Peptides against a protein of PDB entry 6RGO. Designs and how they scored, part 108

Target 1, 392 residues: chain A of PDB entry 6RGO
Amino acid sequence: MALKLLGFNQDATCFSVISSNKGVTIYNCDPFGKCFELEKSTSNDEELDFLVEMLFSTSLIAVVDKTIGASKRKKLKIVNTKRKATICELTFPHEIMDVIMNRKIICVVLKSDQIFVYDISCMKLLRTIDVRGEKLKSTSKFRNSEAVGDIGVRVSLSTDNNSILCYSSYSKSDKENAPLNDIVVFDALKCIQINVLPAVHQSNIVCIACSPDGMLMATASEKGTIIRVFKTIDTENDEPILVNEFRRGSRPSRISEMKFNHDNTLLACVGESDTIHIFALPVTTTEADANEDDTLQQSSHSLSSSINGLQYISKGLANRFGKIIVSKIPTQSQQRHVAYIKIPENAKYRIGFPKDTTNTIHICGEDGNYLVYSIPRNEVGPCTLVKSNTFD

## One batch from the design tools (peptide)

Design b1_p30_2_s1 (made by RFdiffusion4, then SolubleMPNN; from b1_p30_2, 15 letters changed)
Fold by OpenDDE base, seed 4:
Structure b1_p30_2_s1 (fold): chain B 392 residues (1-392), chain A 30 residues (1-30)
Amino acid sequence: as target 1 above (392 residues)
Amino acid sequence: SLQLPTDNTENLEEAIKELQELLKEYEELL
């Protein structure tokens, strides 16, 4: 049977799958099993395509039917899974490309490079962000809508109530083919632009991840060889703070998904390669006031020795045209993965980090495998398989 | 096409009420 993965929810307690024969199924991760199913309405041999975004482990889902005709691809249904009822339907002027949510907001990404931001509590439109309109203020030519191949606006949202939205934007280059290589950081609740990170890659950004707290953002380009991690809100001398630059590999390979764990200590990436890569982030010691007493000797085996080489080279190479180019960390200071998972070649996988276990990663494949791995902390190496389940 | 449940609450007030009930499920999980 052809499976198509929709992904994990925000806390990796559930994942969604399209089955060609059944329709959409949502699985619970622990205990493992089906928690919801949307049945296929028609016996037609049409390839099923859907967007399903779930609000954590709640009965609230957003659904887009992308299977049949241009009309349905413009409709967002909000569904109560317990009642099996549509609460409301929103219709958009263009095809829906992505839907993301947290407890406060829903963001809907259109093929028009528009982002619609809704208050989830009342489905009221708070903002329409026109990413093309921002470009058009700098460049008069509409890209013909037909040449909008696989390169659209990418978004990621913090899972917390701060609702930090990160999205890819077009560079201010006068070139007709300006890449989607800028990032905007947006407070989705206040509807305020917080930050702009210019030219974070040389090519289009194809993957973005926001940390759960919205304080970090990871980015990958079409090349997928380098992942960059930035502060979202904080700036140094009005310049973007590059926290890390990770090397996934030497060979180009598309990254389809990235996720932070809940404590911002790990970043995972998956895509067209045979390997899920997990990177360690520097523990930002928040100066929580060290009230003296509880000397819990957590053996901080000092990952500090590899951190000392991260000279914050805040030297923005001002290129000849005064554009802030994010300083490339020297290729020698590019950190590799600390852990990895081997996956079947040509199998699409999705990743999620559970809230309660910061050293555990959930993965699921279009091969019908749901796998739980333990991430090694003290050594660079493979993750250990802890649990395996199958789905159909 | 999925058999998406056909019972659209045509009433915006009922839809908002049901959304608020579902959003409370998240508060009970915290």
Scores: peptide ipSAE 0.330, ipTM 0.817, DockQ to the pose 0.218
Fold by OpenDDE base, seed 2:
Order: C-alpha cells, then sequence, then structure tokens
Structure b1_p30_2_s1 (fold): chain B 392 residues (1-392), chain A 30 residues (1-30)
C-alpha cells in the first residue's frame, strides 16, 4: 500500500501515517501498536493528503483534509480520539499549509503566508501574523504568490509552555523576488516579537526546528548543505548569536525535517538523501551550577579536542548600513555530523527524539519501518539499531 | 474524505470543557 508519513508527535511517543486504503493511522512507539485510526469514507482512488498534529500522547488531534479537489482544505478539525468526535471546527479564508501545537498554543499556517495563533484551551484567536503584509510594508512591488511553487512560510514551535514560535519571513530587499530568508522569533503567549534574524541564508528557508525549551533554533535553505543554529532570545550587542554551523554535505539535497533532542545536545536532520545526520551541540554550562563538586572534570577532555573549532565569531562587522550580515563561518570551521543512519534511497523518513533517553532516536519510513537507534556518545560513526517494528 | 467523527460543535461551552479535559489528561501524565 502507498504510505505517507505525517511524522512523530512532540515527545516521539507516537507517529502518524496515511494509508491509501485505511485513511489515517496513529501508532504508539512503546509498546508498538495502533492507538487510533480514522477510516476512509469513500472508495475513490483519490490520493489522500492530510495534516494531522497530535498533542503528545493525549486524545487531542488537529486534522485537515488536504486531498486534491476537497472543499475541506480550509477546515481545521479538533478531534477527541477516545470519543471519535469532532469537538471544534475552524474555517479559514485560504488553504491550510501547516498546523503545529503545544499544551498552550495552536498555530495554523495558510497559503496566504498568514499564521493564525490560537489559545488551545478555548480556541481563542490571539493573533494573526501577516508575513506577506510585513513584506508589502517593506517592498512596493508584490508578486501574487500563485506562481511560487512549494516555497511557503515555515514555522516551528517550542514544545514547552514558553511557546516560542520561529517563522520564516521575507527579506526587506527591494527585489521583487525577496527570498524567505529572514527568521522572526515570536512569543506566542504574549503575542510579541522577541527577535529578528535577517538573511540567515542566501536562498529561501525550507526547514526550521525550534528546541523543546525554545532557546535554540536550527535553519536550512533550499540547498540543504549548511545548517545554522542560533540562539532565539539572546542577542550580543543587538546582533543574532550564531551558535553552530553544520555541513550536512557538499551536494544540494532538500532537508524535510530537523529536530533537537530534549537536552539540546543533539540536532538530527532528514530529507531526500540516503542519510540521517546527527550533530553534537556544545553543552552551554550555565554558570549557576559551578558551585558543586570538581569531580566530573576528567571525562569531558576527549571530545573537547575536536570541538576546538568553536571560534566565537563575535566580530560580525556591522556594515554602516544596518544590514546584519550573518558572518559566514569559514568553510574550514564547519562541523560535520557525529553520528549517522543510512536509510533506503527514495524512502521518505521522519525523525523524533524521546524525552527520557537523550541518546536514542526514533525514525519511521514510508517503507513501513519503525526503527529505534542508539546514538554513539564518544565516537563518530553509525548509530546502532536497538529495536525494529513494521507497519502497513 | 475521511469518515471524520460526528460534528459536536453545537455547544461552544461543552467544546471548551472537552478541550480543557483533554489538556488536563497531559498534566496527569507528568
Amino acid sequence: as target 1 above (392 residues)
Amino acid sequence: SLQLPTDNTENLEEAIKELQELLKEYEELL
């Protein structure tokens, strides 16, 4: 059967798939099994397309029928999976492109480059962010976006209660075809813009990941060769802080998903390549715990020798015209992966990090494989397969 | 189309109460 992957939930306890014959199925990861199914109502050979966002391991899901020709592409349904009932339906002026949530917030991304931010507890609209309208204020010439294909606003939301929303925005360049290469950091609860990271890539941003705590953000462009990691909130002299620059590869390849682990020590990426890459992040020791015992110093020495390339690129020359040029880290100082997983060519995979095991990654494929890997801590190499299951 | 569950949206107060019950299921899992 043709499977389409919808992805893992926030804590990688569940994943969602579309089956052409069954409809939408949600699987539990441990113990492995079906936990929910939405049946297809029509025997039509129409290629099913859906958005399904699950709130952790709860009975709350958001569902959008995106099937081509469906009148429902503008409708968000909030569903109780235990009762098998729609508890709320929202209708939007434009097609829904993405839906993300945490315990506090639902964000709905429209084809119009609008982001609707809701309080999940009452489905109250807190804010409409018009990414296109902000571009119109900065650029006198707007192209109607009907002709710009698979390039839209990308979003990521922190899984914590702080509800840090990161989204791609159009650069303030006077060019008619300004790329989606700016990032805005937004407090979704307070409805305030916290930070703006201008021109973080040369081309459109196609993938964003926020850390679970909202303190870090990873970005990738259409080229998918370089991944940049920034602080979301913290700035140095009103300038964005670039924490890491990773090289995924030398060849262009689209990144479809990135995720941080729950302690911000690892960043994984997956896409059109035969390889999932896992990168190590520097442990930011907060100065606060420096008062307790000296004894843990010895084991950190061996990994530090390869990490010596962390030149704090503090001196981005603020050029006189207020353009924050994200100083390109010299190509020689770009870090590579610390771990990898080989996946079948042409199989789409999704990734998730479980909360309780920071060195474990969950992956699932459109080939019907659910796989659990252990990530090596002290060596650069392949991940070890720990568990495998199949689904149909 | 999916056989999406019955539309129970007739009462906004009941829908909000059901949303709050589902959100509370998560606080009890911590």
Scores: peptide ipSAE 0.353, ipTM 0.815, DockQ to the pose 0.218
Fold by OpenDDE base, seed 3:
Structure b1_p30_2_s1 (fold): chain B 392 residues (1-392), chain A 30 residues (1-30)
Amino acid sequence: as target 1 above (392 residues)
Amino acid sequence: SLQLPTDNTENLEEAIKELQELLKEYEELL
């Protein structure tokens, strides 16, 4: 049967799949099994396409039917899985491209490059973010959104109550074809823009991950060769916003998903390549009181790659032009993965980090494999398979 | 399409109440 992966929920306790014969199925990870199923209404051999976003392990899901007709692609259904009932339906002016949620916020991304931010508790619209809105004042040419292919606004939301939203935005270049290579950091609860990171890549951003606490974000471009990690908030200290630069590979390959683990110590990425890459993040030891005694010789190989090279030219006109992050980070500071998983070249995989085990990763494939891996802590190498299950 | 029972809760108040009950299911799982 053809499977299409929708992904893991926020804590990797569940994952969602589309079966060409059944419909949408949600699996529980532990104990492994089906927890919810949405059956097909039609016997037609039409390729099923859905968005499904689950709120952790709750009975709350957001569903968009993208299979048939422009009208359904504009409808967000909030569903109670326990009742198997639609409790709310929202209709949008444009096709829904993405839906992301946490305990406080639902964000809906449209094909129009608009982000609708809702309070989940009452489905009240808090903000409409128009990512095109700054450009529409100058050039009246509606780019026919049809000709801009698979390049749209990307979003990621913190899984905690801070509700930090990171999204890709258009660069201020006078070129008709300005890339989606800026990042905006937005407090979704307060409806305030926190930061703007201009030109974080040379090409369009195709993948974003926010950390669970919203303090970090990771970005990848269409090239998928370099992953950059940034602080979302400027700390009062003159610390660089760019905290890490990772090399996934030398060959271009699209990254489809990135995730942080729950303690911000690991970043995983998956995509079109035969390899899931896992990178170690430097633990920002907040100098909380180093009480002396527990000399546990954790040989933290402090990869103190002195990122000395980011001269922020703070010329005082910084009000409208975000600080150009001229990453002249020497290629020598690009860290490689600390761990990896080999996957079939022709199978799409999704990744999730469970909350309770920081050195464990959940993966699932369109090949029908659900796999749990242990991440090596003290050596660079392959992850160890701990558990395997199959689904259909 | 999926057979989602389209009980459009015409009543926004009942829909909000059900949303709040589902959000509490999370507080009980913690």
Scores: peptide ipSAE 0.335, ipTM 0.808, DockQ to the pose 0.218
Fold by OpenDDE base, seed 1:
Structure b1_p30_2_s1 (fold): chain B 392 residues (1-392), chain A 30 residues (1-30)
Amino acid sequence: as target 1 above (392 residues)
Amino acid sequence: SLQLPTDNTENLEEAIKELQELLKEYEELL
């Protein structure tokens, strides 16, 4: 059967799948099993395409039918899964490309490079973000729909109540083909732009992850060789703070998803490669805990010394055109994965981090595997398979 | 297409109330 993964919810307690024969199925992770199913209305052999965003382990889902007709691709349904009822329907001027939510906010990304930000408690529109801005409206001959490949506005939202929205934006280049290589950090509740990270990659950003607390973001370009982690809010001398630069690989490969774990100590990435990579992040010691426990630090120093990557203050070299270039961390300071999972070649996988177990990762594949791995903390190596289930 | 549930959008106030009840399920799980 052809499966298409929709992904995990925010806390990796559930994941959603499109089954060509059944429709949309939501699985619970522990205990493993079906918790909800939306049946296929038609026997047509049309390839099912949906967006489904689930609000944690609740009965609230957002659904977009992308399969049939231009009208449905513009409709967002909010559904109560317990009642099997549509609570409300929103219609947009353009096709919906992505939907993301937390307890406070729902964000809807359109093919027009617009982000609609709603208060989920009342479905009130708080903001429409036009990522193209006013200047590009004049020269936007709609690039003919054919060659606009998988390049669009990418978004990520913090899972906390602070509702930090990170999105890719067009660089301020007068070139007709400006890349989506800027990041905007936006307070989705207050509807205020907090920060702008210019030219974080040389090419379009294709993947963004926000940390659960909204304090970190990870970015990857079309090359998918380097992942950069930035602070979202904090700046140093009005410049973006680059916390980490990770090397996934030397060969170009698309990254489809990245996620932080709940305590911001791990970043995982998955994509077109045969490997899920897990990177360790430095624990940001808040200055407060520096006082008391001087005694236990002696033994952990040996492995931590290699993770004390100098905070490379990205001295923004203003090029001759006043563009802040995020200084590349020297290739010698590029960290590798601390852990990995091998996945079948050509199988699409999705990742999730459960809240309660910071050293555990959930993964699911279009091959019908749901897998739970333990992540090694004291050694660099493969993750250990803890649980496995199958779905169809 | 999926057989999406029947639309209950006739009453915005009831829809908002149901949204708030579902959103409360999250607070009870924390």
Scores: peptide ipSAE 0.298, ipTM 0.809, DockQ to the pose 0.218

Design b1_p30_2_s2 (made by RFdiffusion4, then SolubleMPNN; from b1_p30_2, 15 letters changed)
Fold by OpenDDE base, seed 2:
Structure b1_p30_2_s2 (fold): chain B 392 residues (1-392), chain A 30 residues (1-30)
Amino acid sequence: as target 1 above (392 residues)
Amino acid sequence: SLQLPTDKTENKEEAIKKLQELLEEAKKLE
């Protein structure tokens, strides 16, 4: 059967799949099984295309039918899965490209490079973000960029209630073909821009991940060779803080998804390569004031890998045009993966981190495999398969 | 196309109420 993965929910308790024969199915991860199904209305051999975003393990999903007709691609349905009922429907001026949510916010990304931010509790529009901004006032050329490239605005939202939204934005360069290589950090609740990270890559950003707490973000460009991790809110001397630069590989390969685990200790990436890579992040020891007394030797073997935290304070040479040049970490000091998973060649996979087990990763494939892996703590190596299930 | 019964929630207030009920269920699972 042709399967298309829609992805995991925020805590990796469920994942959603499009089956060509059945429609949309949501699987529970543990115990493994179907928890919801949306049946295909027609026997037409049309390739099914949907967006489905689930709110954690709840009965709330957002659904976009992208299969049939330009009108449906502009409709967001909020659905109660227990009742199989549409609660509300929103219609947008342009095709919906992405939908993300948490307990407070729904963000809807349009093909027009607009982000609509809603309060989930009342479906009130809080903000429309136009990522193309005021530059469109001069050049009335709607590029019908039927430019072949799947280059659009990318977004990620924190899963917490702080609702930190990270999105890709166009560089301020006067060139007609400004890349989507800036990142904006936005408080989705207050509707305030918090930070702007200029030129975080040389080419368009194609993947963004926000940490669950919204304190970190990971970015990858079209090349997918380097992943950069930044602080979202914190700045040093009004400059963006580059926390880590990871090398996925030497060969270009698109990254389709990245995820942080729930404690910000791991970053996973998946894409067109035969390998899921998992990177270790530096543990920010909050110096909790060591008041003296209680000797509970919890031997947290912190992998004190001597990350000589050369805080490469990229003194961004603020070239006269305010472009922060993120200093490239020398290729020799680029951290490699701490763990990996081999996946079938040409199989599309999705990744998720469960909340309760920070050293476990859930993966699912268009090959019909749902796999649970244990991540090694003390050594660099392959992940160990703990559980496997199949779906159709 | 998926056959979702569109409960035409005739009233926006009833739709919001049904949405809030789901969000309250969500908080109890935390």
Scores: peptide ipSAE 0.283, ipTM 0.825, DockQ to the pose 0.219
Fold by OpenDDE base, seed 1:
Structure b1_p30_2_s2 (fold): chain B 392 residues (1-392), chain A 30 residues (1-30)
Amino acid sequence: as target 1 above (392 residues)
Amino acid sequence: SLQLPTDKTENKEEAIKKLQELLEEAKKLE
């Protein structure tokens, strides 16, 4: 049976899949089992394609039928899963590319590079963000750049009520083929642009993850070799703060998904590679608690151990203005623990972090495996399989 | 295509009310 993964909900308590034979199925993670199914209306051998965004463990889902020929690719349905009923239907001028939500906001990404921001409580349109319109103001020419295949606006939304929206934007380049390598940070509730991170990669951004609290953002380009983690809101001298730079690998590989865990101590990534990577993030102690003056004079034994720490000269992100973002990455934090999970080659996997267990990751595959792994905290190494289930 | 019955929400206000009921269920799971 051909499965297509739709992904985990915000807290990794559920995941959704498309089954060629059944339609859309939602599984509960614990206890593991089918909790909802949307049956296929037609016996046509058309390859099913859907967007499904679930609001946590609720009976609220957003659904888009993206099936070829279905003529529904412009329609967002809000569905009550308990009643199997459509509560609301919205029609857009262009095909829906992505839908993300939290308890406050729904964002709808169109093939036109427009982001429609809605108040979920009343389905009121708060903002239309025209990512192409901003490019046009800068470049004066409407290139009908047919978005070359898979390159479009990427979005991520904080799962909290602050509703920090991160999206990819076109660089202010006089070049007709400006890449989608800027990030805009947007307060989706207030409809205010908070920050702009220029040229965070050399190529188009293909994956973005916002932290649950909206304070961090991870980005990956088409190369998928380097993952960068930035502060979303905070700036240093009007320049973006690079908190982390991770190397996933030396070989180019598309990253399809990244997620932070609930406490921002881990970043996971998955994609076309045989390996899920989990990176340790330094705990940003907010300087507020450093006022306990526990003057324990632990003696300055200058262990001058010349660890030839490879100065990863952070190749300063030279923006177009030649400003090198000098990442003040403390040299000592270079031993970031990395965990990994091996997955079958060519199997698409999705990842989720449960809220209650910060050292656990949920993964599911188009191979029909739902797997729970324990993440080592103190050592670099493989994750340990804790639970395995199968679905169809 | 999925057969989702349209709940016969006669008006937008009733649709919003049903949506708000689901959002209040979301808050109780925290």
Scores: peptide ipSAE 0.290, ipTM 0.837, DockQ to the pose 0.219
Fold by OpenDDE base, seed 3:
Structure b1_p30_2_s2 (fold): chain B 392 residues (1-392), chain A 30 residues (1-30)
Amino acid sequence: as target 1 above (392 residues)
Amino acid sequence: SLQLPTDKTENKEEAIKKLQELLEEAKKLE
């Protein structure tokens, strides 16, 4: 059977899949089993395509049917899975490209490069963000989006109640072909833009991850060779907004998904490569006054990456406030993965971090495997398989 | 297409009420 993965929910307690024969199925991770199914209404051999966003372990899902006709691709359904009922339906002017939510906010991304921000409690529109901005209203040249079908606005939302929204935006280049290489950080609750990170990559951003608390953001370009991690908010202490630069590999490969763990100590990435990469983030130990004596030599190998070598050489990449965000980090300061998982080259995988176990990662594949791995702490190496299940 | 029973709650207020009920049910399970 052809499976298409939709992904994990926010806390990796559930994942969703499309089965060509069944429709949409949601699986619980522990205990492993099918918790919801949405049956296919038609026996037609049409390739099923859906967006499904689940609100944690709740009975609330957002569903977009992308299978049949341009009209359904513009409809967001809010569904109660326990009642198997549509609570409400929203219709958009353009095709829905993505849906993301937390306990407070739903964000809907359209093919028009618009983000609609809703209060989940009442489905009230809080903001429409036009990522193209007002200047492009005059040039009615819709890029023939047929050939560039995969390059659109990317979004990520913090899973906490702070509801920090990170999205890709067009650079200010007067070229009709401006790359989506800027990042905007947006407080979705207050409806305020809190930061803008210009030219974080040389090419379009294809993947974004926000940390659960919204304090960090990871980005990858079409090249997928470098992952950058940024602070979402400027700290007064003149600390660099760019906190990490990771090398996934030397060969170009698309990154499809990135996730932070719940304590911001790990960043995982998956994509078209045979390898899930896991990177360690430096724990900013707030210097709590270490007055008390106790000798617990937990050698937290703080990989004190000497990021001190960010010489301010490249004058060009000033933020809107004149700060250089992306210097050319010397290739020598690029950290590699601390852990990895080998996956089949031809199978798409999705990743999730469970809340209660910071050194565990959940993965699922279009091969019908749900796998739980333990992440090594003290060594660079492969993750250990702890649990495996199959689904169809 | 999916067989979603469209409870076409014609009334937006009733749809919002059902959504709020679901969110309150969800908070009791956390």
Scores: peptide ipSAE 0.272, ipTM 0.824, DockQ to the pose 0.218
Fold by OpenDDE base, seed 5:
Structure b1_p30_2_s2 (fold): chain B 392 residues (1-392), chain A 30 residues (1-30)
Amino acid sequence: as target 1 above (392 residues)
Amino acid sequence: SLQLPTDKTENKEEAIKKLQELLEEAKKLE
């Protein structure tokens, strides 16, 4: 059977899949098993395509049928899984490209590069963000929507109630083909733009992850060789703070998903490569625990590779469009993974971090494997397989 | 297409009430 992975929920307690024969299935991770199934209404061998966004382990899901007809691709259904009933339906002017939610907010991304922000409690529209709106004033040429492949606005939302929304935006270049290489940080509750990170990559951003608390974001370009981690809200001298720069690999490979763990100590990435990479983030020691004098000379080889400060070469030419060029950290000073998982070539995998176990990662594949790995703490190496299950 | 019965909840207020019930169930699982 052809499986298509939809992904994990926010806390990796469930994952969703599309089965060509069955429709949409949601699996519980522990105990492992089917918790919800939506049957296909038609016996036709048409390739099923859906967006399904879960609200944690709750009976609330958002569903978009992308399989058939322009009318369905514009409809968001809010579904109660316990009742198998549609609670509400919203119709959009354009095709829905993505849906992301937390306990407060639903964000709907359209093919028009619009983001609709809703209060989930009443399905009231709070804001429409037009990512093209600044650019449409200069270039009346709609990119023919057919030739714009998988390059669209990317979004990530904090899983907490602060509801920090990170989205990719077009750089302020007079070029008709400006890349989606800016990041906007947006308070989705207050509907306020908090920050703008200009030109965080040289090419289009294809993957964004927000931390659970919304304080960090990870970004990857279409090259997928370098991952950058930034602070979302904090700035230094009105410039974006780069916390980490990670090297995934030397060969270009698309990153499909990134996730932070719940304590912001790990960042995982997955994509078209045979390897899931896990990176360690610096633990922000809060100043308080510095007082216990216990002289245990554990030779923690702090791989404190001094991230020599990213010189934002603000070339001080007073032209209104200050191109903040993110300096490249030299390849020798780029941090590598601390842990990895080998996956089958050409198998699409998704990743999730469980809330209660910061050194555990959940993964699932279109090969029908659900796997739980332990992440090594004290050594650079492979993750250890703890649990395996199969699904169809 | 998925076989989702569209509750013809023509009443937006009833739809909002059903949504709020799910969100309150969600908070009790935390």
Scores: peptide ipSAE 0.290, ipTM 0.842, DockQ to the pose 0.220

